# Ledger of designs, part 255: peptides against a protein of PDB entry 5EIB

Target 1, 366 residues: chain A of PDB entry 5EIB
Amino acid sequence: VDLEPGTMDSVRSGPFGQIFRPDNFVFGQSGAGNNWAKGHYTEGAELVDSVLDVVRKESESCDCLQGFQLTHSLGGGTGSGMGTLLISKIREEYPDRIMNTFSVMPSPKVSDTVVEPYNATLSVHQLVENTDETYCIDNEALYDICFRTLKLTTPTYGDLNHLVSATMSGVTTCLRFPGQLNADLRKLAVNMVPFPRLHFFMPGFAPLTSRGSQQYRALTVPELTQQMFDSKNMMAACDPRHGRYLTVAAIFRGRMSMKEVDEQMLNVQNKNSSYFVEWIPNNVKTAVCDIPPRGLKMSATFIGNSTAIQELFKRISEQFTAMFRRKAFLHWYTGEGMDEMEFTEAESNMNDLVSEYQQYQDATAD
Target 2, 366 residues: chain A of PDB entry 5EIB as posed
Amino acid sequence: VDLEPGTMDSVRSGPFGQIFRPDNFVFGQSGAGNNWAKGHYTEGAELVDSVLDVVRKESESCDCLQGFQLTHSLGGGTGSGMGTLLISKIREEYPDRIMNTFSVMPSPKVSDTVVEPYNATLSVHQLVENTDETYSIDNEALYDICFRTLKLTTPTYGDLNHLVSATMSGVTTCLRFPGQLNADLRKLAVNMVPFPRLHFFMPGFAPLTSRGSQQYRALTVPELTQQMFDSKNMMAACDPRHGRYLTVAAIFRGRMSMKEVDEQMLNVQNKNSSYFVEWIPNNVKTAVCDIPPRGLKMSATFIGNSTAIQELFKRISEQFTAMFRRKAFLHWYTGEGMDEMEFTEAESNMNDLVSEYQQYQDATAD

## One batch from the design tools (peptide; made by RFdiffusion4, then SolubleMPNN)

Design b2_p24_4_s2 (from b2_p24_4, 15 letters changed)
Fold by OpenDDE base, seed 3:
Structure b2_p24_4_s2 (fold): chain B 366 residues (1-366), chain A 24 residues (1-24)
Amino acid sequence: as target 1 above (366 residues)
Amino acid sequence: MRKEILEKEKEKVEKALKKVAEKK
């Protein structure tokens, strides 16, 4: 789905374009112009019914509909505005189904789009209420991984999207292979989300290796485990050491010893015990899938529900506040039918979310 | 460290806003 036709042509011409049904390409003509309000109230609102018709048709064709997975950017207008409209409409129609998102967070290091903090804040407000699971994929963290870890001097969107795809493949492993831990979206939510609003995940992937070092790296379970818990491998721009893990899931892929995985996972938990909440027992879940990812002998994917994620929201909030206090660009949103109150409500809800994460971070076992 | 990152991000946004305002 896009408000621009050119994106659909790019997908169709891509190496995987043929896996999608032609009728499932729903697109507009005008685009959102990086405006959340165009995505949510005008251009997106005109297209949403056509998307919902496709969603219904595909849902009816499912033997067992677990829920929905959306991949979108929060910095743009289409992914943020229309994406959150679509989430809301799907939630209204399918209230008993899991809503999962892969939400790409904007960063001024990656994009010069000045209004991204508005689009992100307005989107987070919707995601807090209408999603069950949100993987926070931060463009800043992706850029830093590409630059520092992968040794890419000039990271491209292609390089970032490669990390996104690896992460998505990793976190969905349990959903795609029977008999795994978190084998369905609901079980994942139950294991990962102790409080309904605290459903924002920090993903991570291992191995992350520069092209020059890839030939020399032995992939071992200890190395994967260590790298997976390294703050430098987090695809959200937050440091787990500044918060506490509420819950963690680790998904290993490839031929490895379950015993070795369990030993290494225990060792890393013990080593990092100060970074877990003490009042959630058995808050680390481990899965092993015998099928490695393409081109790797083994991998590990991390899903962290950490109170450190508040630092991502604080970043967006500070950027939002800096613009909103000046009423900068606000007329582009209000001109599409938004009220200034919606900005204040979105800011408030995001600040409340930050406060909730802080409260649970400071909570001791009594 | 993190306060410094947030402050730098705020400064970048303010600088970007100023550049856009100067182009109008």
Scores: peptide ipSAE 0.000, ipTM 0.302, DockQ to the pose 0.025; fails the geometry check
Fold by OpenDDE base, seed 5:
Structure b2_p24_4_s2 (fold): chain B 366 residues (1-366), chain A 24 residues (1-24)
Amino acid sequence: as target 1 above (366 residues)
Amino acid sequence: MRKEILEKEKEKVEKALKKVAEKK
């Protein structure tokens, strides 16, 4: 789905364009112009019914509908505004289905779109209420991984999207291969989300190796485990050491010893025990899939529900507040039918979320 | 690259803003 036709042409002409049904390409003509309000109330609202018709048709074709997965950016107008409108409409029609998102967080290191903090804050407000699981993929973290870890001097959107695709492939492993832990979206939610509003995940993928170092790197379970828990490996620009893990899932892929995985996972938990909450029993889940990802012998995917995710929301909130106090660009949103109150409510709800994460970070076992 | 991406995004934003201004 897009509000611009040229994006659909780019997808169709891409190496995988033919995997999508032609009838499942829903697109507008005008675009959102990086305005959440255009995506949510005007241009997106004109297109949403046509998207819902496709969603219904695809849902009816499912033998067992578990839920929905949305991939969107929170900095743009279409992904943020229309994406959150679509989430709301799907939630209204399918209240008993899991809503899962891959939400790409904006960064001033990647984009100069001045209104991204508005689009992100307005989106987070909707995601808090209408999603069950949200993978926070931060463009800042992706850029830093590309530059520092992968040794790319000039990271591209292609390089960032490669990390996104690897992460998405990793977190969906249990859904795609039978007999795994978290084999359905609901079981994942039950294991990962101890409190309904605290459903924002820090994803990570290992191995991450520079092209120059690939030939010298052994892929071992200890190295995968160590890299997966490294703060520099997180796809969200948060340091897990500044918070506490509520829950963790680790998905290993490839032919490896289950015993070695369990030993390394126990060792990393014991070494990092101060970074876990003690009042959630068995809060680390491990899965092993014998099928490696394409081009790798082994991989590990990390899913962390950490109170450190508040650093991401604080960053967005600070940028939002700096613009909103000046009413900068606000007329572009109000001119699409938004009230200034919606901005204040979105800011408040995001600050409440930050406060809730902090409360559970500071909570001790009584 | 960043400058070119930023210029292309800036051009997209300016084109979108111009289309919005032409619709008003």
Scores: peptide ipSAE 0.007, ipTM 0.321, DockQ to the pose 0.029
Fold by OpenDDE base, seed 4:
Structure b2_p24_4_s2 (fold): chain B 366 residues (1-366), chain A 24 residues (1-24)
Amino acid sequence: as target 1 above (366 residues)
Amino acid sequence: MRKEILEKEKEKVEKALKKVAEKK
C-alpha cells in the first residue's frame, strides 16, 4: 500500500514483485507529502476502504488468522498517517486479532524532513493504543550500525533496509518454522508484553553483515550471545544498560547445541542481572531453529522489552517539543482538519509512556 | 542563530514538499 504509484511500480518490477497478487497493490495518486494529517484524515482516508476490502478478502482466505503485520515508517506521511489509520480500522473490525508492527523511527541523520518528529509523535500515540506488539526499527541505530560497525562512510537506504530485512527475518523465525517458542503472535504477546501499553520492542541481530560482505566468520554460540546483548547490535538507539529488561526473547538460528545456548543465555543473564527486573520470573525465553538464515551458518536475533526504550521516545519528544512550542509547520496539519489539541494529546500520551517505563525501571521487588 | 536554523529548516521542508509535488 502506498499513496504514491511509483513505489508500487518499483515493488512490482522488483525480484519479488511476482509473489504478490496484482489486485493486492493498492495505491493513491496524490501522496501524503510527508504530512501525517494527509495520510490519516484526507488522502489516506480516501484510500483506506480499498485497502480494507483487500484485507477482508485475504483474511477470509486464511485457514487460521492469527493477526496482522504492518511494516511502516513513522517519519513519512503515508506510513505514519495512513498506516495508523489502517491499524485503527483493522482493530475495529478484528478486535480479537493481534496487531503487530515493524515501525521505522525517524532520524535527522537519515532524513532532512523537518516534520518527522510530528509524524512520529502522532504515530506513537496511535501505536500505544492500537497495537499489541511494535518492533522499534530506529533509523538512528541503523545509521550508527552502518557507519560505526559496518564502516560504511556513506550509508544508503539499501544498507539500512538490509539490516531491517535481517531483523524482520530473525524475529519472524518462530512464526515461519514449526515447533518453535512463540510459534504464534498471541504467544509472543503473552511472553513479551507484561503490561498492555509497554509493547515496544528493541530488536537486535548478530552477526551484523553488510550486503557485500558475506561474513563466513564461524561465530560461536558464546560470541553470538555476547553480540546479541551488545547495545551496538540493537536496532533501536537506546542503551539497555540505562534501563531494565522486562522481558527478552532470543532466537538462535543454525545447527548448534541447545544445551550450549542455554548455558550461554544463563551466563549472560547472570552477568547482566542488574539490567533485568527482579519481579518477573523466567522473563528470558530462548528458541533454537536448525535452519540458518541465507548466507550465514548461524545467527542470533534479540527481542527486548526494556525500559531503556524510553530514550528513543525522549529523543522524539525533545524534537517535537522544540518545534511545537514555536508552532512551526502546524498550518500544514491544521489545514488538513487537525486541531492543535491532537498534538498536545499525542505528546502527553508519549510522555506518560516514558513515565510508565521509568516507574517499572525504578520498581524494586518489595 | 535560532532564526537562521528555523529558516534553513523551513527551506528544507519547502524543498521536500516541492520535490514531492514535482514527482506528481
Scores: peptide ipSAE 0.000, ipTM 0.270, DockQ to the pose 0.026
Fold by OpenDDE base, seed 1:
Structure b2_p24_4_s2 (fold): chain B 366 residues (1-366), chain A 24 residues (1-24)
Amino acid sequence: as target 1 above (366 residues)
Amino acid sequence: MRKEILEKEKEKVEKALKKVAEKK
């Protein structure tokens, strides 16, 4: 789905364009112009019914519909505005299904769009209410992984997208292969989300190895386990050491000893015990799938629900507040039918979310 | 038109990545 036709042509002409049914390409003509309000109330609202018709058709063709997965950017108008409209409409029609998102957070270092803090804040407000699980992906964190860990001198968008795709493949492993822990989206949500609003995850993937070192590196369970808990391996721009894990899931792939996995997972939890809440018992879940990812002997995918994710929301909030206090660019949103109150409500809800994370970070076992 | 949109989006991404590289 896109409000611009050019994106659909890129997907169609791509190496995997034939995987998607031609009739499942829904697109507008005018785009959102990086405006959340255009995505949510005008251009996106005109297109949403056509998207919902496709969603219904595909849902009816499912033998067992678990839920929905959306991949979108929160900085742009289409991914943010229309994406959150679509989430709201799907949630209304399918209230018993899981809503999962892969949400690309705007980074000030990677941004050319001044209004990204508005689009992100308005989007987070919708995601807090209408999603069950949100994987937070930050382009800055991805760039830093590419540069520092992968030793890419000039990271490309293709290199960033490769990390995203590896992570998405990792977190969905349990859904795609039988006999796994968290075999469905609902079971994942139950294990990962102790509080309904606190459903924002930091993903990570291991192994991350530079091309020059790949040939010489033996992949081991200890190395995977250490790397996926490294703060530098997180795909969200927050440091887990500044917060506490509420819950963790680790998804191992490849032929390995379950005993060795359990031992290494216990060892890493013990080493990082100060970074876990003590009042959630058995808050680390481990799954092992015997089928490795393509081109690797083994991998591990990390999903962390950490109170450190508040650093991401604080960063967005600070940028939002700096613009909103001056009413900068608001006329572009109000001109599409938005009220200034929607901005204040979205800011408030995001600040409440930050406060909730802080409360649970500071909570001790009674 | 369609090719030009894709080229413009590519240029924005490349420019954004360059700004990150220049800040390090």
Scores: peptide ipSAE 0.005, ipTM 0.349, DockQ to the pose 0.018

Design b2_p24_4_s3 (from b2_p24_4, 11 letters changed)
Fold by OpenDDE base, seed 5:
Structure b2_p24_4_s3 (fold): chain B 366 residues (1-366), chain A 24 residues (1-24)
Amino acid sequence: as target 1 above (366 residues)
Amino acid sequence: SREEFLKKEREKVEKALAYRESLK
């Protein structure tokens, strides 16, 4: 789905364009112009019914519909505005189904779009209320991984999207292969989301290796385990050491000893015990899938529900506040029929979310 | 509640669509 026809043409002409059903390409003629309000209230609102028709058709073809997965950017008008509109409409029609998102967080290091803080804040407000599970993929973290870890001098969107794809493949492993932990979206939610509003995940992937060092790197279970818990491997620009894990899932892929995985997972938990909440029992889940990812002998994917994710929301909030106090570009949103109060409501709800994460970070077992 | 939130969101979308139509 896109509000711009050119994006759909690029997907269709791409290496994998034929894997998508032609009838499932829904697109507008006029893009959102990086405006959330155009995506949510005008251009997106005119297109959303056509998207819902496709969603219904695909849902009816499912033998057992678990839920929905949305991949979107929170910086752009289509992904943020229309994406969140679509979430609300799907939630209304399918209230008992899981809403899962891969939400790409904007960064000034990656994009020159000035209004991204507005789009992100307005989107986060919607995600807090209408999603069950949200993987926070932060363009700042992706850029830093590409530059510092992968040693890419000038990271491209292609390089960032490669990390996104690896992460998405990792976190969906249990859904794609039978007999795994978190084999359905609802079980994942039960294991990962102890409090309904605190459903924002910090994903991570190992191995992350520069091209120059690949030949010298041994892939071992201890190394994967260590790297998976390293802040430098997180796809969100948050330091887990500044917070506490509410819940963790670790997904290992490849032929390895389950015993060795369990031993290393226990060791890393014990070593990092101060970074876990003590009042959630059995809050670390581990899965091993014998099928490695393409081109690797083994990998590990991390899913963390950490109170450190508040750093991401604080960053967005600070940028939002700096713009909103100046009333910068507000007329672009209000001109689409949006009320200025919606900005204040969204900011307030995001700040409440930050406060909730902080509360649980500071909570002790009574 | 979620239902109240979704109701308000519907009302906002309807209002915005009506506004856009009034500009045509």
Scores: peptide ipSAE 0.518, ipTM 0.929, DockQ to the pose 0.800
Fold by OpenDDE base, seed 1:
Structure b2_p24_4_s3 (fold): chain B 366 residues (1-366), chain A 24 residues (1-24)
Amino acid sequence: as target 1 above (366 residues)
Amino acid sequence: SREEFLKKEREKVEKALAYRESLK
């Protein structure tokens, strides 16, 4: 789905364009112009019914509908505005189904779009209320991984998207291969989301290795385990050491010893025990899938529900506040029929979310 | 509640659409 035809044409003409049904390409003509309000209230609102018709059709064809998975950017107008509108509409029609998102967080290091803090804040407000699970994929973290870890001098969107793809493949492993932990979206939510509003995940992937060192690196379970818990491997720009893990899932892929995985997972938990809440028992879950990802002997994917994620929301909130106090570009949103009060409501709800994470970070076992 | 939130969101979308139509 896009409000611009050019993006859809690129997907259709691409190497994987044939994996999608032609009738499932729904697109507008005018775009959102990086304006959340265009995506949510005007251009997106005019297109959303056509998307819902496709969603209904595909949902009716499912033998067992678990829920929905949306991949979108929070910095743009379409992914943020129309994406959250679509979530709202789907949630209304399918209130008992899981809403899962891969939400790409904007960063000034990656994009020059000035209004991204508005689009992100307005989107997060919607995600807090209408999603069950949100993977926070932060373009800032992706850029830093590409630059620092992968040793890419000038990270491209292709490089960032490669990390996104690897992560998405990793976190969906249990959904795609039978007999795994978190084999359905609801089970994932039960294991990962102890509090309904605190459903924002820090994803991570291992191995992350520069092209020059890939040939010389033996991949071992200990190295994967260490790397996936390293703050530098988090795809959300926050330091887990500044917070506490509420829940963790680790998904190993490849031929490895389950015993070795369990030992290494226990070791990493013990080494990092100060960074876990003590009042949630058995809050670390591990899965092993014998099928490695393409081109790797083994991998590990990390899913963390950490109170440190508040650093990401604080960054967005600070950027939002700096713009909103100046009333910068507000007329672009209000001109689409949006009320200025919605900005304040969204900011307030994001700040409440930050406060909730902080509360659980400071909570002790009674 | 989620239901109240969704109701308010519907009302906001309807209001915005009506506003856009009034500008045409």
Scores: peptide ipSAE 0.532, ipTM 0.932, DockQ to the pose 0.773
Fold by OpenDDE base, seed 3:
Structure b2_p24_4_s3 (fold): chain B 366 residues (1-366), chain A 24 residues (1-24)
Amino acid sequence: as target 1 above (366 residues)
Amino acid sequence: SREEFLKKEREKVEKALAYRESLK
């Protein structure tokens, strides 16, 4: 789905364009112009019914619908505005189904779009209320991984999207292969989300290896485990050492010893015990799938629910506040029928979320 | 509640659409 036709043509002409049904390509003509309000109230609102018709059709074809997965950016107008509108509409029609998102967070290091803090804040407000699980994929973290770890001198959107794709493949492994831990979206939510509003995840992937070192790196369970818990491998721009893990899931792929995985997972938890809350028992879950990713012998995917994620929201809030105090570009949003109070409501809800994470970070076992 | 939130969101979208139609 896009408000611009050219994006759909690029997907259709791409290497995997033929896997999608032509009727499932829904697109507008005018775009959102990086305006959340155009995506949510005007251009997106005019298109959303046609998207819902496709969603209904595909849902009816499912033998057992678990829920929905949305991939979107929070910096642009379409992904943020129309994406959150679509989430709201799907939640209304399917209130008992899981809403899962892969939400790409904006960063000044990657995009020069001035209004990204508005689009992100307005989107986070919607995600707090209407999603059950949100993977926070931060463009800042992706850029830093590409530059520092992968040794890419000039990271491209293609390089960032490769990391996103690897992560998405990793976190969905248990959903695609039967008999695994978190084999459905609801079980994942139960295991990962101890508090309904605290459903924002830090994803990570291993191995992350530069092209120059790939030939020399032995992929071992200890190395995957170590890299997966490294703060530099987090695809959200927060340091897990500044917070505490509420819950963790680790998904290993490839032919490996379950015993070795369990030993290494225990070792890493013990080494990092200060970064876990002590009052949530058995808060680390491990899965092993014997089917490796394409081109790798082994991989590990990390899903962390950490109170350190508040650093990401604080960054967005600071940028939002600096812009909103100046009343910068507000007329672009209000001109689409949006109320200025919606900005304040969204800011407040995001600040409340930060406070909730901090509360649970500071909580001790009684 | 989630239901109250969704109701308010519907009302906001309907209001915005009505506003847009009033400008045509």
Scores: peptide ipSAE 0.505, ipTM 0.926, DockQ to the pose 0.793
Fold by OpenDDE base, seed 4:
Structure b2_p24_4_s3 (fold): chain B 366 residues (1-366), chain A 24 residues (1-24)
Amino acid sequence: as target 1 above (366 residues)
Amino acid sequence: SREEFLKKEREKVEKALAYRESLK
């Protein structure tokens, strides 16, 4: 789905365009112009019913509908505005289904779009209320990984999207292969989300290696485990050492010993025990899938529900506040029928979320 | 509640659509 036709043409003409049904391409003509309000209230609202018709048709064809997975950018008007509108509409029609998102967080390192903090804040407000599980894919973290870890001098959107794809493939492993831990979206939510509002995940992937060093790096279970918990391998620009893990899931892929995985996972928990909450028992879950990802012998994917994710929200909030205090570009949103109070409500809810994470970070076992 | 939130969101969308139509 897009408010611009050119994006859909690129997908259709791409190497995987034939995977999608032609009737499932829904697109507008005018775009959102990086305006959340255009995506949510005007251009997106005019298109959303046609998207819902497709969603209904595909949902009716499912033998067992678990829920929905949305991939969207929070910086753009379509992904942020129309994406969150679509989530709201789907939630109304399917209240008992899991809403899962891959939400790409904007960064000034990747995009010069000035209004991205508005779009992100307005989107996060919606995601707090209407999603059950949100993977935070942070363009800042992706850029830093590409530049620092992968040694790419000029990271491209293609390079960032490769990391996104690897992460999405990793976290969905348990859903795609039978007999795994968290084999359904509801079980994932039960294991990962101890508090309903605290459903934002810090994903991570291993191995992350530069092309020049790939041949010299041993792919072992200990190395994967160590890298997976390294802040440099996180797809969100947060340091887990600045917070505490509420819950963790680790998904290993490839031919490896489950015993070795369990031993290494226990070792990493013990080494990092100060970074886990003590009052949530059995808060680390491990899965092993014998099928490696394409081009790798083995991998590990990390899903962390950490209070350190507040660093991401604080970054967005600071950027938002700096613009909103100046009333910069507000007329672009209010001109689409949006109330200025919605900005304040969204900012408040994001700050409340940060405060909730901090409360649980500071909580001790009695 | 989630239901109250969704209700308010519907009302906001309807209001914004009506506003856009009034400008045409």
Scores: peptide ipSAE 0.538, ipTM 0.934, DockQ to the pose 0.806

